# Designs tried in a protein design run: peptides against a protein of PDB entry 8HF1. Part 102

Target 1, 320 residues: chain A of PDB entry 8HF1
Amino acid sequence: NVMLYATKPTEVMVSFPHQEQVLTVTRLISAEIEKFYVSLDLMNIGVQPIRRSKSLQCLRDPSKKSFVKQLFNDFLYQMKEYGIYAASIAIISLIVEFDIKRRQAETLSVKLMHRTALTLCEKIRHLLVQKLQDMTYDDDDDNVNTEEVIMNFSTPKVQRFLMSLKVSFADKDPKDICCLVFVERRYTCKCIYGLLLNYIQSTPELRNVLTPQFMVGRNNISPDFESVLERKWQKSAIQQFRDGNANLMICSSVLEEGIDVQACNHVFILDPVKTFNMYVQSKGRARTTEAKFVLFTADKEREKTIQQIYQYRKAHNDIA

## One batch from the design tools (peptide; made by RFdiffusion4, then SolubleMPNN)

Design b2_p17_2_s1 (from b2_p17_2, 10 letters changed)
Fold by OpenDDE base, seed 3:
Structure b2_p17_2_s1 (fold): chain B 320 residues (1-320), chain A 17 residues (1-17)
Amino acid sequence: as target 1 above (320 residues)
Amino acid sequence: GVIEPLVDITDEILKKY
């Protein structure tokens, strides 16, 4: 009986100042989205069939309006939690989604609704890019992807995360790195992935060290809503991480029981740990002898976070 | 068992950056 003593990872915390950066541009964007919601509520798009999904929790009103509002609310969350640089990447995903929905529209009224949403996204993109360019001498779009621009237009949470990556991985062998980054929301995975690609490319010490990938967990929402392309992407992303072709994986959910991801030496929790299950499953991926489990917390929530982690540790030791 | 304190490494990260 070889008791495989699962080596417990070293658990550490990184704090960040809770600055609500109220930029004029973020207020303008929020006001434009609010005006659009008033206009959207006045649009007659006809009666949409309510699909009753049997699982009570996600009453996604299958209304085409509710989906549009959800995407903009998720965008506003990305802008608030990660900053205007991350928002400039997030808005591109909305543009792509609304263009697809516009092309797939069965009625002229629904087509017009998605066209109006798309026009708003293009306006928001221009406002964000213009604000990023205010720090550059050259009006060229390519000059906004510098380490300085990324850091200055990211929230303190994202700044401390990027600093932690640079300090942890600068000039290391890519083969010695197996890193997981956990985020709360599905759309955050792609947004933080795009931000990391630009940050790694702008940071010489990381360019040949970190190769990021992202995976969105299977939502318990019917496999019918996951595009065949998204399922192929997830399978490819997992395989690249298993083969060592990617050494940093961004995940929006704890990988369901049965995604055998390799023993990781680093686990970063970018968003607050909201559940005991999230804590146990994410920590359970840090399996190497020198594995680090890194939590990010706002300074104002530091004591609450410490107490919550102590409660989770106690509960985990009582079950183990 | 003694629960090990959760160490804040913020100052170490800021000093090394």
Scores: peptide ipSAE 0.597, ipTM 0.934, DockQ to the pose 0.822
Fold by OpenDDE base, seed 2:
Structure b2_p17_2_s1 (fold): chain B 320 residues (1-320), chain A 17 residues (1-17)
Amino acid sequence: as target 1 above (320 residues)
Amino acid sequence: GVIEPLVDITDEILKKY
């Protein structure tokens, strides 16, 4: 039962210029990943014995190469959609994942595959960090996490999002804030979380105001593959948000799975609303009298977004 | 019912930032 509470949040839009970040570094990184895919396709990782467990079917050798490619494709998407600063955070998640997979590798060939992927991630990290440092006078690694660096190396979408957060929440009481940020993809939750941690820490008006958390939706893949650690972390993050110890939650569209999140006063839709269900569910979380529902759209997609939202509003009113 | 217009607040955000 989607409780169709007739919440009428104030729905607003923020537009941003569609700029493809044509940076030399992004082209170089993309080319290095494509070269790696060619090498990866040539790697013989063997045929691993079909372990009899139905759960382990996802560990078949084609799935291991596919998983490596998926992580890099997800990284390329983050770099394109959120910018090179977000990419510098996203690459750390790949490094951690490939290091875990390298250590868990049952064969030398699989270990080597993950090691090669890890080496590429380290090269990508270096290229990204070097580019972030080009705007800092001091070679000190600590200086890349300034508000200025974050803004300059973020896409216009992320810039407008961060500006909207600062304008909305500067010097407010943290108890008066219950904010949701919706993103399309699960991996974006962690990337935007890391970006927000650094942005909040670099922004005096937000340091003691916003405490972010993120929630990764459960993959419909067997509960046996979710690490016990990931499940514990998700429960802890949700509990912190319920207890008011966190007041901003980044989530993917997977809130469909019945996570009872409290009534929020702010809902930000960072990525395009692709479905009526996503619209209704995300909007249905903005339940306070002064609740705001903020949509981000590229200027080129502005009219299409407006028409789509009007269609969703009409459809919602016909059901309510 | 009058569908409330989806207001673009971009200029307001830019001015307040």
Scores: peptide ipSAE 0.601, ipTM 0.934, DockQ to the pose 0.831
Fold by OpenDDE base, seed 1:
Structure b2_p17_2_s1 (fold): chain B 320 residues (1-320), chain A 17 residues (1-17)
Amino acid sequence: as target 1 above (320 residues)
Amino acid sequence: GVIEPLVDITDEILKKY
């Protein structure tokens, strides 16, 4: 049991103020998505052929409407949890997905459904970009990717995360860094990856220090739904991280699936630790000398987080 | 075993940033 002899990482917490982002733009976007859901429920897309794959316990919604709603709900979650800057990146992933689904549509009604979703995503993107431009003098999309814009349009959680990265890694040797960042949701990995690319590029102290990658866990969703591109990306990302060509990896639930990732000196838990298994596995990656395990918590949840971590530590010590 | 305290380093991060 490799856990018995591992150096225990230093566990630390970073707190952030709980701010509900009360932006007019976020309310407008939410209202447009709600209107779209009403329209979507009225759309007659016909009975879709149930491809009974014998192995898929996942009840595919044959209507494909639930999948469309899931993507927008995940977007709304990312906008709320990470901010409008992260949302401007997240919406691009929806645009790509709905464009693929529009092209792959077997029926005119399904094609129209994905086209309507895509049109809404483009509208949302324009609303987000316009709001980011409120801090820029120039209408150039590149000017919205500054450290200042990223920080000002990120949630306090993301702000404290970015501050923690800058403080931890400014002007360090890239070879001395092996960092994992854990997030709860699959789609958050790509969103935070895009945010980090822009942040690192806009932060001189990090430009030649941090090289991020992201890895999404192989959902128990059939290998048939993972695009050949996503599988290639995952293999490449893992290999780059193993070879030291990437030194920061954003992950969702990946360790539960037995993906062998090297021993890291930094592990950041950006989202709440929901399970004992997630705690043990993520902490178990911080195995180097002087490894740090960093938890992010809202100030209002600070005490609850501390108690939960102490319970997990006790349970871990009773098994070890 | 002594449960090491979970230290909040927020002030350190804010001061160094």
Scores: peptide ipSAE 0.602, ipTM 0.932, DockQ to the pose 0.818
Fold by OpenDDE base, seed 5:
Order: structure tokens, then C-alpha cells, then sequence
Structure b2_p17_2_s1 (fold): chain B 320 residues (1-320), chain A 17 residues (1-17)
């Protein structure tokens, strides 16, 4: 139980300006998703046979429409919280998911629903990539993955996160780095992972320094084969991180379930700390003497964040 | 016990980048 160990990492904060990137492209994408929701609500997909898949979640959405909306709502969240560049990575995950679901669809109506969702994702991908290319003089897809493009099309939060990584880890020995990055949502792990791969590849000071991995929670909705693939990925990612073959792990609340991860020297909290358990579990991974615990906060939420962390520190000291 | 201040290091990060 990580709660019993009084870890005293150096706790620091990085603030970022609250800037709503009101780009025309983000408004257009949001409007296209809203139009799609109206169309989706009008789709008669019939009564789906309640396959007794033992997952309690398959019983809750007989229409499979709510899951489609959930994926697009998660995408809209990624675009808002992390920016257009992160959204260009996030949309690929939706394309893969809807293509799998289209192939697995038992009825023609469900196949058509997932096909329509997939077509929308391809349109969104094109709009995002086109917007990233507006800063590049060359039509080559590889030119959208530069440090400059990544930074310019990321939210101030992601910019300050990437800057903090570069400043913290430039030209360091990979063996001296054990870094955790905590995010709130499962899909953010893969999105930030893809962004970091491109950022590290575009940043010479980090190319041979940081090797990222990600962990996502179990998907209780995934078919047995997807759940097997996800479990294999998780086991491989954890093992690579234990063996030092990966030195940066992006995770959601999965580490709260008692994944035995080595003592880390850096813990980044990219999203707001919403619970005492998240604070204690994440802080409890920063166990080295020189460990840093870095919080990211919007300037407008700075005082509230400080007060919340002081309350959590007090509560943690009262139980330690 | 004195709660250690939560230091904002933003300016340090911006200066070193």
C-alpha cells in the first residue's frame, strides 16, 4: 500500500496561460461531430441482439451508439486539452477502433454506422493534417512532425510539458532517468505517447535519452482478442520500463491498481489532481532522494491548485 | 509541521529552454 510510505519528493508547479485555441478548424471539426451525432440519433440500427458477453458494459448500451459518441467526445477532449497536433494523433486511434468495429459488426446497419463514423474520422484527419501543413513549405507528411510544428499546434499546457522534459532531460544518461507522466483519461496515454515519439525524434537532445512507453487501463468492452492484445502490450510496456529499456511511462489511473513499478526520480502530473488517492499514488512513485513531483496548472487555477495540494499534504501527513 | 511551499518554476523552465 503506497499510502504507508512517507515519500518526500520535491514538489514543484509549472503554470501555463489559459488560452482557448479558437481555431476555425477546431470549430469546423466540432460542428461536423455535432452534425454526425444528430445523424447517429436518427439511425435505426434495430434491436441489437444482447449477446451475453459477461461484461456488464455490453448490457448498458444495446444501441452501440453511446460508445461511438464516447470515442468522439474523448477525441474532442484531446483536441481541446492538448491541441491540434495531439488531435492528429488521437484521430488515428479512432480510425483503428471504428475499422475493427466495422469488421466485427453483426448487422449491415451497424456496419454502416461504423463506416459513417470512420468516414468522418478520415475527414477530421485530413482537416488536421492540412492545418499542420500550413506552417510547412513542403507537402511531405514527414515535415509536420518537426519540433516547431508540434510546439505551435500544442496547447500552452503541452508546450510547458515538452519544455519541462527538454530542460529536465537534455543530454542526460538514459539510465539516470525514471519518469512517470500521469494523465486523467485512458486515451490520453496513447495520444501523448504518439506526440512524445515525434517530439523526441525531432529533438536531438532527447533522441537517445528518452524512450517512452504507455499504459492504459483494461478495456472491459474489448473482445477477448483485443483484451489479449492490450494485456500483452501492458505486460511488455511494464517489463520494458522495469528493465530500463523504457525510461518514461505515460499512465492513467492504472498505477493505482498496484502495478509494481520501480522508484521514479521524476513524476509529471499533466492533468489536474482530482483526488487524494491520485495525489498519494502518483507522489508515492517519486521515491528517490532527488525525486521531483511536477504539477501542471492553468494560471487561473494556480491558487486553487496550491490550496488543494496543501490540503492533500496535510491529509497525507496526518495518516503517515 | 511547516508545509513546504509549492514553488512555481515556470520562469526557470522558460529561461532554460
Amino acid sequence: as target 1 above (320 residues)
Amino acid sequence: GVIEPLVDITDEILKKY
Scores: peptide ipSAE 0.603, ipTM 0.935, DockQ to the pose 0.835

Design b2_p17_2_s2 (from b2_p17_2, 7 letters changed)
Fold by OpenDDE base, seed 3:
Structure b2_p17_2_s2 (fold): chain B 320 residues (1-320), chain A 17 residues (1-17)
Amino acid sequence: as target 1 above (320 residues)
Amino acid sequence: MEIEPIVDITEEIEKKY
């Protein structure tokens, strides 16, 4: 019985404007992906073995069309929710994944499917990088990683998040910082990690102050799909955060059960709080004196967010 | 630069309920 002497964190809500304007490049990329889905549906890849597990959603074989569509749908979500700068990082993860699957393909038809997906990812990467370079008069890839480019090509949500990090942590002692950042999706952890590395490197006040890591929750649904390399990396990332070699940890919402993370002084929720469990578990990590729990909400959703947090607080008090 | 609007969630709940 570790007594619940959890000092209640200060709960803060940061609002961001709703962005209605879709860039021409994002429309073009979305249209190219939809065109690819039509082509993908026409591809004959043969009969794929259906592993019927009795109780849970059919574990989609990673070589199936449905898995290819899932990766592109997750990319489209990241581009919409985080912006084209984050999308330029996210697309690299798709390129790596489709190249691995292309090499591991058991049939020529499956190999061709992954090759076609890879060619689309390379085209998308070129379109994104070209758009980032339109602000830089220099053709050098290194010039797209400036604070200005990152901010201008990020969504208002990500802009407010980065500004909140700068205001919270500028010129602080790294030892006084223990920060968690929660995101909804597994792939978002790696994307936001890459964005933060570039932002910290471009921001003098955060250089040598913030050392980010990421972790993806153990996928209880498929321990067999986690490579031995991914499991080793997760253990290393947790250990670096425990040892103070990292002071900011990016986590997916799947961390709900069983990761003993130290008491944190800052918890950021980058994505909407969709469940009572997510609220209680993420808030329950902000345990230090003067701990801050920070939510990000669209201006249009502010009232609904406050009402939802009130309902979660009431439900939590009725159980305690 | 103050990031407006930063709102205390507890204060906003107490004003409404």
Scores: peptide ipSAE 0.315, ipTM 0.814, DockQ to the pose 0.117
Fold by OpenDDE base, seed 4:
Structure b2_p17_2_s2 (fold): chain B 320 residues (1-320), chain A 17 residues (1-17)
Amino acid sequence: as target 1 above (320 residues)
Amino acid sequence: MEIEPIVDITEEIEKKY
């Protein structure tokens, strides 16, 4: 019912060149992760007691090899999709996660597995930070968090996203901004949040204009304690956004069902719209009279994306 | 209802940045 009277947002597209950042550092990092997977497969972690919690039987045990591989695969995806600057932020989340799991390890073999993963993450962090520093022509400026460094080491998609934020929000009143940013993966929310904090701090026109927050889907795989902390954090983040203490919210597609957020004037879709439900739910948040719905697409996928959006518009009009 | 064309604003963003 509430969707029928929503003012239709202005739908716009931003295209970007499909450039794979073929950096030597990204190849080296990928090769180090593959070597680690071979080593990980040879590790004897023993028979872990199946925690007989009936509700968690389908959930991957966070102490298993499969969960370690999932975190590194999510990191490799972020490095490819968002660039090496975003990867330098993403790796910190892996370091934190593996240190927590190392401390919570019930066996010496599981503790050693998480320690080995943590050591690899620190090596990857050093390789990324070194590469960010090598292109600061001023040998004396250890600050890898400049607008120039962020832009140069981001993918064309992220570059166009940051440009769109600057153009849309430069020198505006923070109270006039209610922005959502949709991403596909839960770990991308933290990565893009960290990138945006650094970008906003390096961009004078956005300082004190944008206050970002993120929201991560419930990690059903996390221990009950982590799930309680994540739930408390989500409630706090949503409340800050409702109260206007944050005016930009980064969220994953998994959150589309059941987020009660206010009417927004901007919605950015950073990753491809894969489903009709994602299109309707994300677009249905852009409810103000001058609301903008911004889609990002690779040039090679532009025509396909346009046709898909027209199909979704038709389907939405047939059910409305 | 005529489907309004989606506008590509890439050049506008590039010129204003």
Scores: peptide ipSAE 0.562, ipTM 0.922, DockQ to the pose 0.848
Fold by OpenDDE base, seed 5:
Structure b2_p17_2_s2 (fold): chain B 320 residues (1-320), chain A 17 residues (1-17)
Amino acid sequence: as target 1 above (320 residues)
Amino acid sequence: MEIEPIVDITEEIEKKY
């Protein structure tokens, strides 16, 4: 039980300015998604065959439209919260998912719906990549994956996170690092993982220091939706982190799943701590000597965040 | 128990980057 560990990591905060990236490209992308939602609502997909399998399958949107909207809403959230660079990675996950769903479509109408969604994702990808290229003055450097491009097209939250990683881990022995990064949403794990791979590769001081992995919580949506490959990958990622072959793990809900990970020396909370359980569980992983628990907060939410953490500390001390 | 204040390290991170 993680609550039984009297862990006293050093709790620190990193603040960032609340900057809405009011880019023309983000407005264009949002408007294209909104137009797509109107078109999606007008699509006659017909009555989907209710597969007569057990009670949990009845919660599926029979039109599959809500799932399509959910993926684009999660993308819009990632673009807003993490920036254009993170969005360029996030859109690839949607492309892969809609291509799978298009191939698995039982009807022509469902196939067309996923094809239209896929076409929109490719358009969005092009708009994002074009915007990343506009900052590369050299027509010859097709590589939008530089430290400068990543930083310039990331939100202040992501900038401060990357700065915190570089400052914390530059030129360190990879064996001395056991880092957890907590994010709120499942899809953010993969997005931030892709961003970190590119950032680490573009940052010489980190290239041989940090080996990231990500863990996506078991979708409570039927084990039939998790490809055998995704389940194998998840098990492999956890094992690599246990074996020290990966030293940074990005996760949304490691601890609700009963996944025991080793004691970590760094825990980063990239997104707001919404629950006492999340606080206690994430903090309970920072168990080494000199362990750090790093919170990221917008300047506007700084006072509220501090008060919330003090309430959680008090509640934790009253139980311990 | 006195609750130790959370230290904001933002300026430290910005200066070291």
Scores: peptide ipSAE 0.551, ipTM 0.919, DockQ to the pose 0.843
Fold by OpenDDE base, seed 1:
Structure b2_p17_2_s2 (fold): chain B 320 residues (1-320), chain A 17 residues (1-17)
Amino acid sequence: as target 1 above (320 residues)
Amino acid sequence: MEIEPIVDITEEIEKKY
């Protein structure tokens, strides 16, 4: 029995200061969303027609209000955890979702609800973009997608992540890179993907080095057209990553059983490791000889994170 | 450009446990 000593990845922890970005714009946006929730709770959308459609989703959110609140709660989370720049990308995803739901609305009341949500998203988008533009000193360069703007309007966590990418991959051969980035939430995959596209394009040392892609976990629950498109997108994204046409994959912690992702040389965990399964599955992707497994932690949570990783290592050794 | 602080998790565990 050749115990193939699976080369254990080097496990690295990058600390960041826990500074809440106290901007007037973030407080204003949060207050507008809270005001909207009060209005949403008062909306009478009537009895939803029980469509005979086999969609289990119609059974989960009969009021369609919980879906609206979920999207705004995910946006508020992204704004808090990743910053204003990531929020400016995240809000576009809400706009797209609410416009689809508005067009699919079976009743005037539901159509109005999604229209009101969409109007709020457009207001939020304008407030975010205006704040990003306040740093462009030159009236002529409306380009909010610079390295400077991205860095200044990102949280310390995202700043350290971007710096870690630059240090790890600057001027490297793209063929030598196989990178995974794990995030907690599905919508975070898309906003961090958009952020990385703009950051890589604005960073000469990375522009021809990193080709990002994102993968959303299979939502097996929705037979809807959106789920078919998502399944097609996932298959395409995975194939591009296997073929080497993408060398950085952003994925949610919901790697469903059966996504065969290749062995990677870098694994970044952007969000806190909340479960033993997440730790084992994500670490288990860092399998090359010089593989790095990188965690990001707030300075205040450093000790607790080390203790938690120790417990996970112990538990893993007791099962093996 | 050095990213500080970067800590080896294994070294930190070995110092404490």
Scores: peptide ipSAE 0.337, ipTM 0.831, DockQ to the pose 0.117

